# Ledger of designs, part 337: peptides against a protein of PDB entry 9IZ0

Target 1, 345 residues: chain A of PDB entry 9IZ0
Amino acid sequence: ITCLGSNGHTYKQLVKGGNDDLRQDAVMEQVFEQVNGFLRSYRKTSQRNLSMRTYKVIPLALKTGVIEWVQDTIPLGEYLDSAHKVYHPKEWSLSTCRKLIAEKQMEDLETRLKVYDLVCRHYRPVFRHFFLESYADPVQWFTTQTNYARSTAVASVLGHVLGLGDRHGQNILIDKTSGEVIHIDLGIAFEQGKKLPVPECVPFRLTRDVVDGMGITGVEGVFRRCMEFTLETLRREEDSLLSVLEVLRYDPLFSWLISPLRRMKKQKMQLENFNQPESGNITTDASRDPKIQRNNVSGESEAERAILKVRQKLSSTLSVEASVGELIRIAQDPSYLALMFCGWS

## One batch from the design tools (peptide; made by RFdiffusion4, then SolubleMPNN)

Design b2_p30_5_s4 (from b2_p30_5, 15 letters changed)
Fold by OpenDDE base, seed 5:
Structure b2_p30_5_s4 (fold): chain B 345 residues (1-345), chain A 30 residues (1-30)
Amino acid sequence: as target 1 above (345 residues)
Amino acid sequence: DRLELLKKLYEETRDGTLKELLQEEIEELE
């Protein structure tokens, strides 16, 4: 829908209905706004304008709400699929790569690594071209690429600390004006991504194309330093962040567990991504709730475990530099990327 | 190792487009 604001401007709004619980997205956006407060208060992060990009989510009912339409954005995965066809027309299609990885999903790690390496040879990174095509002025090019590396660093640290899952290329938007990343569909948090049919094994998305967008320095320089300053800020504000999460522990509307419906919807999307993305409104009739035995893990015990994991990730046992170094290493490790649904791009 | 993997993938794959691409790469390595 299009709404007229009190300022006389028209705003596009997405009315989301059906099976998606927008309350989780709204709560995660509130956590990001609090973290943005910490980033603005700390000199090392405020001087670099470090922030997590947010969008407004207004839940209207249990499964219905209004989402702010993020204008002038493109999904990372949509750009990469289009750009790869232009720059590498002789390489494998994204569908071919997905099929090959999925055919070997049940094989051993050695076979999956060989298949991942093969796919990587036939699907080269292209994301650097986003900045080269969009910004003819060298200063705008360098500024937007720097904003991309900075925003990706903040999102990577926050994504790790909060255990954000489902960070595929359709859930990461690129702002065409600023070069900043915008994370959407926040309903998989606190490491619930490990409970997906394809478990998420990386702390955040740092695939070859995500790195290619950082330019000639890759993960070194701007990205690494901004991860370090972000983690330093979150460690400083640990008690404040944990206090925000403790309020959510007592929110009866917040689910610390992935909903069975969301898990099934993602399972279907991961299985049906063998077929073309038909733009069909798959009104998956939620009537077949399989009696997945609710393992009687009290939501309170899962909240306590989630908060404990956040505290462990903020531990000062390792230096900020050592912690960031290990996170970057793991996020780029082929042994984890080969296990992902789309680890090559 | 690579050629043997490609041959195995060619035999096991059900995708016609993947078979064509694997065949081209096998022929380039033989």
Scores: peptide ipSAE 0.016, ipTM 0.391, DockQ to the pose 0.037
Fold by OpenDDE base, seed 2:
Structure b2_p30_5_s4 (fold): chain B 345 residues (1-345), chain A 30 residues (1-30)
Amino acid sequence: as target 1 above (345 residues)
Amino acid sequence: DRLELLKKLYEETRDGTLKELLQEEIEELE
């Protein structure tokens, strides 16, 4: 839709319908605004203007709402697909890579690692070109690449702590003006990504292209340091963050569980990307969603478990540096990335 | 406010499924 603002400017808005997830997006955006408060209050994060980029979500109905359309953005996956065709025209297509990973999805880890390595050799990173193409001025190039590394660091820590799932290249927008990342479609949180048909095994998205966008220093530059400062801030504000999450425990409209509908939709989208269009009319009769009485007791137990997991992730048992080091290692580990739907880009 | 916004969205939408969902919610609020 197009809205006329009180200032006389016209704003494009996205209206989503048919999914109960818009309230989860709105709640997660509220959590991000609270965390942005903590990041502004702490000297080490405030001096670097560390923040999670947010967007406005207005739930209108149970299954409908208005989302702020983030202007001047591109989905990471859209850029990467286009750029890969330009910079590596002799390499494998994204469809070929997806097919090979899919054909081996049921195989052992050793076979999946061999296929992942093969795909990686024939699909090289290109995301550095986003900054090189878009920003001819060296100061603007450096500033936008720095903003990208900073925003990715904040999103990586928050994504881990809150257990954000479904972090594929279409759910991560790049701001073409600032270089910052905007995470969208936040309906999979608190490790519910592990319940997907293809389980999410990484703490956050740190694929080869995500790293290539950080420039020559990769993860060892601005990114690592900004992860450390962000995690240090969240550890200091643990009680404040847990208090925000406890409010959600008592929100009867917040779902701590992935919806069966969302799980099925993701399963279909994964299967459709693997099947050539054989015209088989699988009339999936959507009518037999059993009225699973949301036992209120199951929601409270999952909320308590989720809050306990957040507390465990904020534990000071390891140093900030050791914790960030391990998170970066796991997020880049081929043994986890080879298990993902698209771990190579 | 909410009802007026839903009515406006219903008039502006071309998506049949979204139009049905908006209509159901308008009918629940009237």
Scores: peptide ipSAE 0.005, ipTM 0.246, DockQ to the pose 0.020
Fold by OpenDDE base, seed 3:
Structure b2_p30_5_s4 (fold): chain B 345 residues (1-345), chain A 30 residues (1-30)
Amino acid sequence: as target 1 above (345 residues)
Amino acid sequence: DRLELLKKLYEETRDGTLKELLQEEIEELE
């Protein structure tokens, strides 16, 4: 829809209906706006215009809302699939790579590492081509690549601290004008991704293609420094950030538990992406798997545990540089990436 | 190697805006 604002400007809006609860997204966007306030107040982050890109979400009901239409964007996964076919037409298809990883999902780590390495050798990074194709002017190329590295650094620190997980390539948009990343579908926060059938093992997405987009310096430039400045800012504003999260503890719109419907949708999306044939009797009776101990962990106990984990991640026990160094190491570790749904790109 | 490449690009560039941006990145890596 197109809405006329009180300022006389027209805004394109997406009316979303169906099974998507937009309340979680709206709450996470409010947290990002508060964090963006902290980033603007601190000199080292303000000088670099560091921010988490946000979009407006207005929940209207349990399953309906209005989302800001983010113009001039492309999903990272859509670009990578198309670009890989153009630049590496003799390499394996994304479906072949997914199938091989899925066939070995139940094998030992050594076997999974061998399959991951094999997939990586037959599916090379291409994301640098986004910047090279889109920006013929060297200043625009450099500026947009810098904006990409900066925005990815902010999103990586926030993704770790707030437990947003790996984020699949369809939930990361690239702004074609600025080069900035935009995270969408924020329905998994506070490490809830670790409770998926294929658990999120990395603190944030730092795959070979995510790194290839940073250019020649890779992680050892603007990205590392911007992660350090972002983490330094969040450590300074720890009490302010925790106070924002305590307000969310009592927000009736926020669920500290994954809704059964979102869990089913994500499970189905994982299974479809693995090309696992629908074993016909996936009865909608998600009620009966007895090994999901329905520990009646009250939503309050999960909220308290989530806030405690945020505090632990903001601990000054390690230097900012040591903490960022360890996060970058873990996010690129083949032993974690080989366990992911799509850790090779 | 990387810092030397950026320094080389900084010396070779005639664009003042690109030169400033390269200088900022060099100063962040030194």
Scores: peptide ipSAE 0.024, ipTM 0.536, DockQ to the pose 0.011
Fold by OpenDDE base, seed 4:
Structure b2_p30_5_s4 (fold): chain B 345 residues (1-345), chain A 30 residues (1-30)
Amino acid sequence: as target 1 above (345 residues)
Amino acid sequence: DRLELLKKLYEETRDGTLKELLQEEIEELE
């Protein structure tokens, strides 16, 4: 829809209906705005204009709301699929890669690593071409690539600390004007990505294409340093961040647990993306919801565990440099990426 | 060399904002 603002400007808005809980997105965007306040208050992050890019979410009902349509954006996964066909037309299709990873999903780690390596050899990174194609002026090229590395660093630290899940290429937008990343569909947070049918094993998305977009230094330039400055700011503001999360503990609209319905929706989307034929006999016998042992862990004790896990991630036991170095190592480790739904791109 | 490329871009650039960004990246590589 197009709405006329009180300022006389027209804004495009996406009305999202169905089974999407936009209240989770709205709450996470509020947390990002508070964190952006901390990043603006600290000299090292403020001087670099470090922020998590936000979008406006207006929840209208339990499953319906208005999302700000971020103009001049493209999903990372859409760009990568298109660019890979142009730059590597003799390599495997994305569907072939997905099929091979899915066929081996239940195999041992050694077999999954061999298949992941094979897929990586037949599906090479292309995301550097986004900046080379979009920005003919060397100034704009360098500025936008720097903005991409900076925004990806902030999103990586914050995504790790808050335990953001479901960070696939369709949930990461690229701003075509600034080169900045915009994370969407924020309803899987506080380590709930580990409860998906394909568990998330990495702290944030740092796949080969995400690194290829950083240019010739990859992670060893602007990205690493901006991660360090972001983590230093979040450690300094630990008590402030924890106080913001404690307010969410009492928000009756916020769910600290992934809903069974959302988990089933993500399971269907994963199966559809693998082109597995619907085995038609999903008898919707709603009666055999496996008794997830309702361990009588009150929603309060889930919030407490989530906040404790955030505190643990902000621990100063290791230096900022050592902590960032370990996060970057784990996020690029083939032993974790081979377990992911799409760890090769 | 990356440092040579950045120095060359810094010399060729007339944009003040890019010069600052390139200078920051050069100073961090020296």
Scores: peptide ipSAE 0.023, ipTM 0.569, DockQ to the pose 0.011; fails the geometry check

Design b2_p30_6_s1 (from b2_p30_6, 14 letters changed)
Fold by OpenDDE base, seed 2:
Structure b2_p30_6_s1 (fold): chain B 345 residues (1-345), chain A 30 residues (1-30)
Amino acid sequence: as target 1 above (345 residues)
Amino acid sequence: EEEERKRLLEALEELEKRLEEKRKLNREAL
């Protein structure tokens, strides 16, 4: 929809309807606004203008709401598909890569690693071209690439700490003006992505194209340092962050569990991306979803477990540098990426 | 940090110069 503002400007807005609860997106955006407060208050993060980019979510009902349309953005996955066809026209198509990964999804790790490596050799990173195409001035290029690395670092730490899932290329927008990332569709949090039909095994999205956008240094330099400063800030503000999450424990509208409907929708979307129209016999065994009675008692126990996991991720048992180093290692580990729906890009 | 930024900017100006030379050569070859 397009809304006319009181200032006479027209604003595009997305009306999302369906089976997904927009209250979860709105709550996660509120958590990000609080974290942005912590990042502004801490010298090391404030000096770098570190923030999670937010968007406005207005839930109108349990399954409907208005989302701010972020102007001048493109989905990362849309850019990467187009750019790969331009820069690597002799390489494999995204559909060919997806098919090969899908055909081997039930195979052992060794076979999946071999297929992942093969796909990676035939589908090379291109995201560096976003910055080289969009910014003709060196200062703008450097500034926007730096903003990308910074915003990706903040989103990676927050995504890990809050256990954000469903971080596919259509749920990550790139701001064409600033180079910053904007994460959308925040309804899979607190590691509920591990309960998807294809489990999410990485702490955040740090695929080869996500790294290629950081330029020649990759993860080293701006990205790593900004992850460290962000994690250092969140460790200092642990009690403040946990207090914000405890308020959500008592929100009867907040769901700590992935809904069966959302899980089924994601399963269908994953299967449709793998099936060329020839094999009509996917028996959706819908029969094995236990009737999760929304007993309030189950929601409170899952909230407590989620808060405990957040506390564990903020533990000072390892240095900030060691913790960030391990997160970056795991997020790039082929043994995890080979298990993902689209871990090569 | 500021010296790293300066070295990165100098390396970028050189990369842009090479890119523009390559774009010029590609436009002259079309």
Scores: peptide ipSAE 0.000, ipTM 0.264, DockQ to the pose 0.013
Fold by OpenDDE base, seed 3:
Structure b2_p30_6_s1 (fold): chain B 345 residues (1-345), chain A 30 residues (1-30)
Amino acid sequence: as target 1 above (345 residues)
Amino acid sequence: EEEERKRLLEALEELEKRLEEKRKLNREAL
């Protein structure tokens, strides 16, 4: 739909209906706007214009809502698939890589590491080309690559702290104008992604292509510094952030538990990514039935655990630099990336 | 599809060979 704003501008809106609960997305965008307030108030983050890129979500009736259509964006995964075909036409296809990873998904870590290494040798990073091909002017190139590294740093810290899951290449948009990342489909938060059939093992997405987009310095440039400043801001504003999350604890619109429908949708998407035939027997192994797990875990007990985990992640036990260093290490560790459905790109 | 299936089979065969070679070396080192 197209809406006329009070400013006289027309805005395209995406109406989602059916099985998508947009209330989770709307709440996470509200949390990000509060965090953006903290980032604007702190000198080190404000001086760098650090923010989580947000989009407007208006939940309507159950499973219906309106989302801002983010103009001039492309999904990271869509760009990477297209660019890889252009720059490395003799390498393996994304589907070949997925099938190879899927075929060995039940094997030991040593086997999965060799599969990951093999895939990595036949599917090289290309994301640097986004900046090189999109921005002919050196100042625009440098600015957009810097904006990418900054926005990725903010999103990485927030992704870790809030336990954002499902951060695959289709849930990360690149703004073609600014180079900034926009995270979409925020319905998996507070480490609920660890309950997916393929558990999320990394704190945020920092694959080879995500790093290749940062340019020659990789993670050791703008990215690391901006992660440090973002984490320093969140540690300073811990009580403010926890107070926002405590309000959400009692929000009847927020679900601290992954919905059975969202879990099923993400299960299907993971199975499709693994090219597993839909064995029409979704054996609802009653032991894995989300209804049985919901009967044993109150939403309040999940909220308390979620808030406790956020507090633990904001702990000053380690320096900001040490904490960021460990997060970057884990996010790039082949032992975790080899376990993902798409850890190579 | 067929070329991709061929590349997948070649990749699986290469992987299985490398895995068996390493399993052999690990068994010979014990």
Scores: peptide ipSAE 0.000, ipTM 0.226, DockQ to the pose 0.019; fails the geometry check
Fold by OpenDDE base, seed 5:
Structure b2_p30_6_s1 (fold): chain B 345 residues (1-345), chain A 30 residues (1-30)
Amino acid sequence: as target 1 above (345 residues)
Amino acid sequence: EEEERKRLLEALEELEKRLEEKRKLNREAL
């Protein structure tokens, strides 16, 4: 829909109806706004304008809401699929790569690593071209690439700390004006991504294309330093962040667990993305509402476990540099990426 | 449900305000 604002500006809005509980997204966006407050208050992060990009979510009912249409964005996965066809027309298609990884999903780690390496050799990174194509001015190019590395660093630390899952290329938007990343579909948090049919084993998405967008310095430039400053800020504000999460503990409508419906929807999307490349309206006729006995007692125990896990991730037992170094290592480790649905791009 | 959501949002806004007040006090003490 298009709404006329009281300021005379027209705003495009996406009305989601049907089966998506936008409440989880709205709550996570509020947590991000709190974290953005922490980042603005700390000198090392404020001087770099570090923030998690947010979008407005207005849930209207349990199954309906309005989402801000994030203008001038593209899904990372949509750009990458298009760019691979242009820059590497002799390489394997995304569908071929997906098929080969899926055919070996039940095999041992050694076999999966061999297939992952093979896919990586036949599907090379292209995301650097986003910045080269979009920004003819060298200052704009450098600024937008820097903004990308900064926003990716914030999202990576925060995504790890909050245990954000389902961070595939369609759930990560790129702002074409700023180069910043915008994370969408926030309904898998607090390590519930490990309960997906393909478990998420990485702390955040740091695939070869995500790194290629950082330019010649890769992770060792702006990205690492901005991760360090972000983690330092979150450690300083630990009690404040935990206090925000404790308010969510008392939300009877906040689901600390992945719903069986979301799990099934993600399972279907993982299976169907093997057979069709098209952005077709997947009308999942999810008319079977199983009477989920929400055992409230299980929700509180899961909330407590989630908060304890956030506290553990903010522990000062290791230096900020050591902690960030380990996170970057794990996020790029082929032994984890080979287990992912799309770990090569 | 909607009233509980509203109460939760009001509690988050009040927490934000208290956090900003604490940050202001901490900046004035440095």
Scores: peptide ipSAE 0.010, ipTM 0.320, DockQ to the pose 0.014
Fold by OpenDDE base, seed 1:
Structure b2_p30_6_s1 (fold): chain B 345 residues (1-345), chain A 30 residues (1-30)
Amino acid sequence: as target 1 above (345 residues)
Amino acid sequence: EEEERKRLLEALEELEKRLEEKRKLNREAL
């Protein structure tokens, strides 16, 4: 839908209907706006204009609503697939890489590491070219690459602290004007990504292409420092952040658990991305969902556990530098990335 | 390699500082 605003500007809006819970997205965007308040109040983050990019979500009913369409954006995964075909036309396709990783999904870590390394050799990073192609002026190039590294750092800290899942390349938009990242589809939070058929083992997405976009310094420049300042701000505002999350504990519309429907939909999307249309009737006998005993863990007990995990991630037991150093290490560790659905790009 | 990385990091810090000064001047001029 295109709407004319009271300011005379036309805004594209996405009407989302079906099985997707927009209430979770709307709540997470409200949490990001509160965090943006903390980032504006703290000198070290305010001076750098650090913020989580937000978008407006208007829930209209259960599983229906209007999402603001972010103008001048591209999904990271769409850019990477296109750019990889241009810069590396002799390397493997994304579909070939995905197939090889999936064929070895049930194998041991050593075998999965060998396959991941092989895929990495045949699918090299290209995200540096986004900045080189889009910005002919060296000052604009540097400014946009800096904005990318800054926004990625904020999103990485928040994504870790709030346990954001489903951070694949289609759920991360790049603003073509600013170079900033915009995270969408926020319905997997509070480490519910670990309950997916392919568990999420990294704190945030820091794949080779995500790092390649940071330029020659990679993670050791703007990115690391902006992560440190963001984490320092969140540790300072721990009680304020926890108070915002406690309001959600009492929201009967907020789901602290991944819905079985969303889990099944993601499992299907993971499987369908492997099927080129060879007409093989894979009767997925959906009847063998292992009876995960639904321990009736009350929604309150899961909310309490989620808030306790947020508090643990904000613990001052380690320095900010040590904590950020460990997060960056884990997020780049091949032993975790090899276990992911798409850890190579 | 490590010395070249250190020089690149120092040059990037100086460039960030100059950009931040320029952004400050542009905010004070508005």
Scores: peptide ipSAE 0.006, ipTM 0.232, DockQ to the pose 0.014

